# Ledger of designs, part 130: peptides against a protein of PDB entry 8YVU

Target 1, 39 residues: chain A of PDB entry 8YVU
Amino acid sequence: PQLCYILDAILFLYGIVLTLLYCRLKIQVRKAAITSYEK
Target 2, 160 residues: chain B of PDB entry 8YVU
Amino acid sequence: TWLTVLKKEQEFLGVTQILTAMICLCFGTVVCSVLDISHIEGDIFSSFKAGYPFWGAIFFSISGMLSIISERRNATYLVRGSLGANTASSIAGGTGITILIINLKKSLAYIHIHSCQKFFETKCFMASFSTEIVVMMLFLTILGLGSAVSLTICGAGEEL

## One batch from the design tools (peptide; made by RFdiffusion4, then SolubleMPNN)

Design b2_p20_5_s2 (from b2_p20_5, 13 letters changed)
Fold by OpenDDE base, seed 1:
Structure b2_p20_5_s2 (fold): chain B 39 residues (1-39), chain C 160 residues (1-160), chain D 39 residues (1-39), chain A 20 residues (1-20)
Amino acid sequence: as target 1 above (39 residues)
Amino acid sequence: as target 2 above (160 residues)
Amino acid sequence: as target 1 above (39 residues)
Amino acid sequence: LTLLLILLTLLLFEETRQLV
């Protein structure tokens, strides 16, 4: 049971990090799309 | 700019906030339906006694809805209203986190004091269940706060 | 404890889905970068 | 956890919108 809560915390942190990375990547895609449109 | 990106995701963040609020409300209603919190001794369910799942869900829902409406109408008065609602929701989220942390500490202390080795003891079961629900609510509150803060930053950026 | 295991399962599934989305987004960024380079 | 799933679903939806 204690290991389960630790796993939840790790998975939660992983989810947050992945969300941030996804947001950053989405920003990059949008910037690339804007740059392509201006050309 | 980061503000431009956040603005484009404002509707998404608002929907996420509403959904987060609905989940918090669902958990609150389930806990209230299964457990008579009023008859439980101690502060194990302090977050529920404070009505956090309910008012928190309402604040997050209103904030999310206002954010979506503000984004769609692009009116200055709606932007200000959304900013105010998002700020209020962020404050509510912070308060909720504080309450949940306090509740979690009390639940953990209860488990520690009683050395709950036997899961079948009603008090130990309730404390464990409360801890699990509080942890889930804490995660939801953190996500809701993150969305509300992001929306607040977007709204503040539009006012500049 | 049982709820913790259920939470772990859901978080794990979420992590997998986010990873897949991240991969798809990364592919999109690469495609956008290639298209921008060809212009 | 359900919120995380919803966030994930929203991310999937946004990705689908970007693909279209």
Scores: peptide ipSAE 0.550, ipTM 0.831, DockQ to the pose 0.260; fails the geometry check
Fold by OpenDDE base, seed 4:
Structure b2_p20_5_s2 (fold): chain B 39 residues (1-39), chain C 160 residues (1-160), chain D 39 residues (1-39), chain A 20 residues (1-20)
Amino acid sequence: as target 1 above (39 residues)
Amino acid sequence: as target 2 above (160 residues)
Amino acid sequence: as target 1 above (39 residues)
Amino acid sequence: LTLLLILLTLLLFEETRQLV
């Protein structure tokens, strides 16, 4: 049971990191789209 | 454009496959270091007894490496080799998933039979730990299989 | 303990979904970059 | 993608390190 909670914590951290990366990538897509529209 | 994207995807899939293999190997080694699986009575660690974390990791590693090499060198013979390795890894992954599912069922049955209300009991702890490890290995195997299948499809598409 | 395993499964699924979304978003960034370069 | 791969690799390495 303790190992399960540790795994949950790791997966949670992984999920947070992926979410942050996704957000950064989404911002990049938006910036690229804006730049493409201005051209 | 699509070919360039596919190449980068292949490299990513190859790295993911290698990484999955390394994790499987690490889990296998950790479990083997903590527990003498050979002396454990019952089928709780049947996947480990079958050596899946080791041979599965090897197959995935080889497939991933071949995929990366094939992508980098763009040689027809390497593409065929990668396709073959990815196919073999996909088969190995499927077999591994089957073994892990069987192990998981046995582990869950063991937990149920022993009515593991007291998690501090050695048997219950071991069964729970086994279940956790098997679940993790199952997830990793699914990821590895997904990568291998994807690489196989990409390789087959290049041969056609 | 059962709740922990359920949480692990949810977090794992979330990780897979996020990875897929990230891949799709990356493809969009690449397409946007190509379109911007052709202009 | 390479950064994501590196991050994923680092995370997996960290997970492996935490498991050991």
Scores: peptide ipSAE 0.546, ipTM 0.828, DockQ to the pose 0.060; fails the geometry check
Fold by OpenDDE base, seed 2:
Structure b2_p20_5_s2 (fold): chain B 39 residues (1-39), chain C 160 residues (1-160), chain D 39 residues (1-39), chain A 20 residues (1-20)
Amino acid sequence: as target 1 above (39 residues)
Amino acid sequence: as target 2 above (160 residues)
Amino acid sequence: as target 1 above (39 residues)
Amino acid sequence: LTLLLILLTLLLFEETRQLV
């Protein structure tokens, strides 16, 4: 049970990191789409 | 071109397969190092007793390596060999899933027999830990099988 | 302990979904970059 | 691709960890 809670904490941290990376990638896609539309 | 995308996908799938195999091997090694499975009563660790993490990891690793080598060398003979290895790995993955499901059922049955209301009892803790490890291995095996099947389909498409 | 297992399952599913979304987004970025380079 | 592989590795490691 203690190991399970430690694992949950690590997974939660990973989920946050992935969400941040996804947001950064989404911003890059939007910037690329805007630059392609202005050309 | 679509071929360059598929090539990158094949490399990615091959690496994913090797990685899955390495993770399975690492978990198998850790479990074997921490627990003497031979002295554990019952079939809670039947998948480990069967050596699945070891042979499964070897098959997935070989399949992934052959896929990467085949893709890098662009040799028709290597593509055929990779397809064969991926097919064999897919069969091995399916067998592994079956073993893990059987192990999971036995672990659940063990928990029910011992009326594990007290999680901190040593036997109940071991059964729960085994169940967690088996579930993890099952998910990894499903991912490995998915990658191997995908590589097999891609390889079969190149042979047609 | 049962709650921990349920949380693990939810976090695992979330991780898979995020990975798929990240892969799709990465493919979109690559397609956008290729189209911008050909223009 | 390497970043995606690292991310997937981390995801698999984390999912593997979650299953424990």
Scores: peptide ipSAE 0.558, ipTM 0.835, DockQ to the pose 0.077; fails the geometry check
Fold by OpenDDE base, seed 3:
Structure b2_p20_5_s2 (fold): chain B 39 residues (1-39), chain C 160 residues (1-160), chain D 39 residues (1-39), chain A 20 residues (1-20)
Amino acid sequence: as target 1 above (39 residues)
Amino acid sequence: as target 2 above (160 residues)
Amino acid sequence: as target 1 above (39 residues)
Amino acid sequence: LTLLLILLTLLLFEETRQLV
């Protein structure tokens, strides 16, 4: 049971990190699209 | 294009904040309806006794709504208001996280002290349930804080 | 304790979905970069 | 919480698709 809570915390942290990375990647895709349109 | 993207992201963050607030409110109301927190001995539900699910939900909801309205109306006065609300919401979120962490520690300590091997014992069940709810609320609060901070940064960027 | 395990399962599923989405987005970024280089 | 995370992710994904 204690391990379950630790796992929850780790999975939650992982989810946050992945969300941030996804947002960053999304911004990069958008920037790339803008740059391709200006060319 | 960049401004349009940021505006859409801000709207999304605002919606996320409102949703988080609603969920926190729902959890708060459910816990208050099912459990007589006033009669529970100990600090297992200290976050609920402090009213965090309620005031936190209100702050997040107001912040989210103001952010959405600010984005839609593009008025300078609304931008400042939204920034202020988002800042206040971020502070409230941080305070909420602190309260929830304290509650979590107390709940965990209670579980350890009582050697809660039997789930069906009322005290152990309540402590376990409280811990689970507090963890969920903590996660929601972190998400809400993240959205509020993001909205604050976006709002600050618009003022500059 | 049972709720903790349910939460773990959902967070795990969420992590998998996010990872898949991240991979897809990464592929899109790469494709966009290649297309911009060929112009 | 997990439903919220899923919903949030779906919303983020949908916004991502709309922005692209």
Scores: peptide ipSAE 0.549, ipTM 0.833, DockQ to the pose 0.390; fails the geometry check

Design b2_p20_5_s3 (from b2_p20_5, 9 letters changed)
Fold by OpenDDE base, seed 2:
Structure b2_p20_5_s3 (fold): chain B 39 residues (1-39), chain C 160 residues (1-160), chain D 39 residues (1-39), chain A 20 residues (1-20)
Amino acid sequence: as target 1 above (39 residues)
Amino acid sequence: as target 2 above (160 residues)
Amino acid sequence: as target 1 above (39 residues)
Amino acid sequence: LTLILFILTTLLYEEIKKLV
């Protein structure tokens, strides 16, 4: 049971980090798309 | 460009496969170090007693290494050979993951046999701990299977 | 304890889905960058 | 396991950044 809680905490942290990375990547895609449209 | 993207994806998948194997090995060694499995009565850790995490990790690591080596040795004159090696590595990886899944199912079956209502009893505690380890191994196996399938699809696509 | 196992499964699935979405987004960024370079 | 996955995702991100 304690191991399960540790695993949950780690997986939750991993999910948060991945979400942040995804958001950063999405912003980059939007910036690239805008630059391509203006050209 | 497209080939470069695929190459990087293959390398990433290969690294993921090796890493998954290493994690499985680490879990196996930790379980062996923390629990004197030889003195534990019952078949809860039968898969560990048989050394399946070790064997599985070795096979999976070999498959991942072969995939990475094949990708890194991508030369114009060896393109066909590299493709063949990558496909073979993907097949080997898939087979290794299948073996791991079978081992996990066997371990889970033993845990279910030892399942008891009283969690605080020593046997029930050990069964619960074993279940947790098996679940973790199952998740790692699913990740490995996903990587192997992805590599197989990429390799098959290159052959077509 | 049962809730912990369910949470682990959900978080793991979420991690896989996020990884797939991240890969797809990465591919889109690359395609957009190539298109912008050719223009 | 999660730490390893995090390291792998970070490495992948860095490689992506090099490609882009």
Scores: peptide ipSAE 0.527, ipTM 0.819, DockQ to the pose 0.347; fails the geometry check
Fold by OpenDDE base, seed 3:
Structure b2_p20_5_s3 (fold): chain B 39 residues (1-39), chain C 160 residues (1-160), chain D 39 residues (1-39), chain A 20 residues (1-20)
Amino acid sequence: as target 1 above (39 residues)
Amino acid sequence: as target 2 above (160 residues)
Amino acid sequence: as target 1 above (39 residues)
Amino acid sequence: LTLILFILTTLLYEEIKKLV
């Protein structure tokens, strides 16, 4: 039972970090697309 | 640039596979050291009795190592060997997942039958612990399988 | 305890999906960077 | 987190390479 909660915490943290990285990467893709369109 | 990116991804996948294998091996050894599985009645530790943590870890480790070596040497003969090893590791991973799912079902059934409301009861504690370990191993096995499949696809793409 | 295992499964699935999306996005960023460099 | 996992796996690989 305790291990389950620890695993949940790790997976939750992993999900948060991935979401943040995904958002940052999405912003980068958008910026790159805008720069490519202006050229 | 694309090839270098793919190479980095393959190397990453190989390392991830090795890491997964090592974690599985560690879990297997810890469980074997703490618990005498041979004396435990029932199928709660069926995955451990089958030796999955050991052979699965070995297959994943070999696959990962061969993948990394193949990428570094860029030899055509090593590519085939790596592809074969990755395919074998993928099959092993799938088999491991199946065994773990079966073990999980048995462990869950055991917990339900005994109405394990008291955590401190020896049987309930062991069943719960087994279930937790099996779930962890299942997740690791899925990650390992994902890496092995990815490496297999990359290797197949290089041969075509 | 049952809710913990269900949560683990959901979080695990979410992690896999996010990882795949992140990989795809990373490839897109790299492609965009290459295209920008060739111009 | 994939990047972190990548870094961790890379570090582990380097350590394993030193041991072998």
Scores: peptide ipSAE 0.494, ipTM 0.811, DockQ to the pose 0.066; fails the geometry check
Fold by OpenDDE base, seed 1:
Structure b2_p20_5_s3 (fold): chain B 39 residues (1-39), chain C 160 residues (1-160), chain D 39 residues (1-39), chain A 20 residues (1-20)
Amino acid sequence: as target 1 above (39 residues)
Amino acid sequence: as target 2 above (160 residues)
Amino acid sequence: as target 1 above (39 residues)
Amino acid sequence: LTLILFILTTLLYEEIKKLV
């Protein structure tokens, strides 16, 4: 049971970090697309 | 170039595979150190009895190392070697998953048979603990298999 | 405890999906960068 | 676990890059 909770905490943290990274990358892609469209 | 991207991905996947292997090995050693698996009733630790954490970790480690070396040396023969090792590791991972699933089923069956209402009973505790460890090992094995398959695909792509 | 295991499975799946999406997005960013460099 | 692996692999990769 304790291991499960630890794993949940780790996976949750990982999910948050990945979500943040995904958001940042998505913003970068959007910026790149806008820059490409303006050229 | 696509090659540079693939190389970076291969190295990353190789490192991931090695790390997964190390974690599996660590779990295996911890379980073996804390629990006398040979004296545990039933097949709750069948995956450990089969030595999966050890040989699986070795295969994944070798695959990851070969992938990293192949990427660094950029030699065709190393690419083939890495591909072979990754393929072998993928097979080993699949076998490991199968063993872990069987172990999980046995552990769950054991829990159901004993009607584990009280967690503090030694048998129920051991069954629950084994189930948790097996689940963790299953996740790690899936990750290792994913990395090995990805590396295999990358290696195959380089040979084509 | 059962909920913990279910949560672990969901979080694990989520992590895999996010990793794949991140990889796809990273490839898109790289493609966009290459296209921008060729212009 | 995948994220931990990703983070650990990233850290390990960075360390390996520093060593090589």
Scores: peptide ipSAE 0.519, ipTM 0.820, DockQ to the pose 0.138; fails the geometry check
Fold by OpenDDE base, seed 5:
Structure b2_p20_5_s3 (fold): chain B 39 residues (1-39), chain C 160 residues (1-160), chain D 39 residues (1-39), chain A 20 residues (1-20)
Amino acid sequence: as target 1 above (39 residues)
Amino acid sequence: as target 2 above (160 residues)
Amino acid sequence: as target 1 above (39 residues)
Amino acid sequence: LTLILFILTTLLYEEIKKLV
């Protein structure tokens, strides 16, 4: 049972980190698209 | 523009706060419906007895709604109101996390005291279930706090 | 304990989906960067 | 979940747009 909770915590942290990275990457894609449109 | 990107992020974060609030409210309602918490002696459901899922959900919902309205109307007074609501929601989230951690510690202590090796014993099952629900609520509260802080930073950036 | 395992399954699925989305987005950023460099 | 959140956010945004 303790291992399950630890796994939940790790997966949750991983989910948060991935969400942040995804947001950063999405911003980069948008910036790249804007730069491509202005050229 | 950077402002349009930030606005879209604010809207997303606001909706995330509302969703988190709704999930917290749903969990609170389910726990109250399934478990007669009022008749359960002990501190296992201290966070629920304190009404955290309800008031926390309300604060996050208000913060999210204000953020969405502020973004839509693009009025200076609404931006300030949203920033205030997001700050209040962030404080509420932090308080909620603290309460949930305390509840988790109490629940864990209860499990240890009663030597809950047999999961099928009613008291041990209830304590374990409570702990699981509190952990879920803690995760949701952390998500809500993260969204509220992000919205606060975005709102502060718009005021500067 | 069953709820913990269900949560683990949901978080694991979420992590996989986010990883796939991140990979797709990363590929899009790379494609956009290449297109911007060729212009 | 982020995609689901995004879809839910979009749907909620659309519903709020209809209400306002």
Scores: peptide ipSAE 0.499, ipTM 0.811, DockQ to the pose 0.076; fails the geometry check

Design b2_p20_5_s4 (from b2_p20_5, 11 letters changed)
Fold by OpenDDE base, seed 3:
Structure b2_p20_5_s4 (fold): chain B 39 residues (1-39), chain C 160 residues (1-160), chain D 39 residues (1-39), chain A 20 residues (1-20)
Amino acid sequence: as target 1 above (39 residues)
Amino acid sequence: as target 2 above (160 residues)
Amino acid sequence: as target 1 above (39 residues)
Amino acid sequence: LILILFLLTTLLFEEIKKLV
């Protein structure tokens, strides 16, 4: 049971980090698309 | 550039397989060292009794190593070997997932039957611990399978 | 305890989905970068 | 986690490269 909660914490942290990275990457894609459109 | 990116991705996937295999092996060895599974009555550790942590880890390790070697040497024969190893690892991973799911169901059933409200009861503790380890191994196996499948697709794309 | 296992499953699925999305997005960023370099 | 796995795998790969 304690290990389950530890696993939940790790998976939760992983989910948060991935979400942040995904958001950053999405912003980069949008910026790149805008730059490509201006050329 | 695209090929170099794919190569880096393949190397990454190969290393991920090796890492997953090592973690599975570590969990298997720890469980085997702490618990005498042979003396445990019931099917709580059926995945361990089947030796899945060991053979699964070996298959994933071999697949990862072959993938890395294939990428380094850029030889067509090694690509085929890597593809074969990745396919075998994917099959092994699928089998492992099935075994782990069965073990998980048995462990959950055991916990339910014994109404494990008291954590400190030895049987309930062991069943809970087994369930936790099986869940961890299941996650690792799914990750390993994902990497093996990805490598297989990459290898198949290179042959094509 | 049952909720913990359910949460683990949900978080795991979420992690897989985010991983796939992140990989797709990373490929898009790389393609955009290549296109920008060729111009 | 994949990025972490990637980093860990990259580190492990570098260590394996040093051992071989």
Scores: peptide ipSAE 0.508, ipTM 0.817, DockQ to the pose 0.072; fails the geometry check
Fold by OpenDDE base, seed 2:
Structure b2_p20_5_s4 (fold): chain B 39 residues (1-39), chain C 160 residues (1-160), chain D 39 residues (1-39), chain A 20 residues (1-20)
Amino acid sequence: as target 1 above (39 residues)
Amino acid sequence: as target 2 above (160 residues)
Amino acid sequence: as target 1 above (39 residues)
Amino acid sequence: LILILFLLTTLLFEEIKKLV
């Protein structure tokens, strides 16, 4: 049971990090698309 | 361009496969270090007693290494040989993952046999711990299988 | 303890889905970068 | 753990890309 809680904490932290990385990447895609549209 | 992307994806999948194998090995060694499995009565850790995490990790690591080496040695004169080696490595990886899944199923069956209503009993605690470790190994195995299947599809697509 | 196992399963599934989405987005960024370089 | 593996593999891939 304690190991399960530790695993949950690690998975939750990882999910947050991935979400942040995904958001950053999405912003980059949007910026690239805008730059390509202006050219 | 698409070939370069596929090559990068293959390398990534190969690294993922090796890393998954290494983590499985690490978990196996940690379990062996923390628990004196030889003194544990019952078949809850029978898969660990048989050394399946170690063997599985070795086979999976070899498959991943072969895939990466084959991808890195992409010479014009060796293109066909590299493709064949990548496909063979993907098949070997898939087979290794299948063996791991079978071992995990066997371990789960033993845990279910030792399942008890009283969680605080020593046997029930050990069964719960074993279940947690098996679940973690199952998740790692599913990731490895996903990577192996992806590599197999990419390799098969290059052969067509 | 049962809730912990359910949470682990949900978090794991979420992690897989996020990984797939991240890979798709990364491919899109690469395609956009190539298109911008060719223009 | 799988998610950490994915992050680690991504980081390793970026490092390999810099070395090549």
Scores: peptide ipSAE 0.536, ipTM 0.826, DockQ to the pose 0.172; fails the geometry check
Fold by OpenDDE base, seed 1:
Structure b2_p20_5_s4 (fold): chain B 39 residues (1-39), chain C 160 residues (1-160), chain D 39 residues (1-39), chain A 20 residues (1-20)
Amino acid sequence: as target 1 above (39 residues)
Amino acid sequence: as target 2 above (160 residues)
Amino acid sequence: as target 1 above (39 residues)
Amino acid sequence: LILILFLLTTLLFEEIKKLV
């Protein structure tokens, strides 16, 4: 049971990190698309 | 080539291996501190009794460290050393997986024998706990083995 | 305890979905970079 | 590589879930 909670914490942290990375990458894609449209 | 990709990620794989080793060591120490494995009935903690979390963690740590040093120094002798350490760590990881699988089977068998309907029964609780720990250790061992194998392949590719 | 396992499953699924999305975005960024280099 | 590790971690978790 306690291990399950620890795993939940790790997965939650990992999910947050991945979400942040995803957001950053999404912003980069949007920036690249805008730059490509201006050319 | 896939070898070039592995070469670029060698340092990362080494760090991952060290991290995995540290986690395994932490779990091993926690289990040893909380539970007197020697007094636990059966072979539920056979992997711990074998000392796998300790020696496995050491091997993975050494392998990872050598891989990182080899990558940073770009010296041929270090590459060979890293390759040897990674190979040894891969063998250790394979052995660890085998031990963990055996432990898992024993733990599951124990749970079935006792018909663990009540989680609060001490024997059932211990068997369940051991199963959970063994599964986690198995996961970490697979990750460590994957990293060690990847590093070994990378090192072998550098020698060719 | 059962809730913990359910949470693990949800977090795991979320991690998979985020990983797939991240991969897709990474591929898009790479494609955009290649297209920008060819111009 | 982080993504691969995540995928591996995810796969292992699924296997664990199947075993439990």
Scores: peptide ipSAE 0.552, ipTM 0.822, DockQ to the pose 0.055; fails the geometry check
Fold by OpenDDE base, seed 5:
Structure b2_p20_5_s4 (fold): chain B 39 residues (1-39), chain C 160 residues (1-160), chain D 39 residues (1-39), chain A 20 residues (1-20)
Amino acid sequence: as target 1 above (39 residues)
Amino acid sequence: as target 2 above (160 residues)
Amino acid sequence: as target 1 above (39 residues)
Amino acid sequence: LILILFLLTTLLFEEIKKLV
């Protein structure tokens, strides 16, 4: 049972980190698209 | 424009806050319906006894709704109101996390004291179930806090 | 304990989906960077 | 992408509602 809770915490943290990285990457894609459109 | 992107992000974060609030409320109501917390002696359900799922859900719901309304109406007074509500929701979320951590520590201590090796004993089962629900509520509260902080940053950026 | 396992399964699925989306977005950023360099 | 995340969160909420 303790291992399950630890796994939940790790997976949750991983989900948050991935969400943040995904947001950053999305911003980069949008910036790249804007620069490509202005050229 | 960057502003339109930020507005879409604000709406999403607001919806996420409302959703988190609804989930917290649902968990609170289910726990109250399944478990007669009022008759349970001990601090296992201290977070529920304090009413955190209810008031926390209300704060997150109000913050999310204000954020959505502020984004839709694009009025300066609504932006300020949303920023205030998001800040209040962030504080409430932080307080909720603290309460939940304290509850988890108490629940864990209870489990250790009663040597809950037999999961099928009613008291140990209730303590384990409470701990699971509190952990879920903690995760939801962290998500709500993250969304509220993000909305606060976005709102502050619009005021500058 | 059953709720913990269900939460683990949901978080795991969410992590996989986010990882796939992140990979797709990363590929898009790379493609956008290549097209920007060729212009 | 935000819409997909919103849909996923909504689906998760509906599933949680069914489980509760």
Scores: peptide ipSAE 0.537, ipTM 0.814, DockQ to the pose 0.058; fails the geometry check

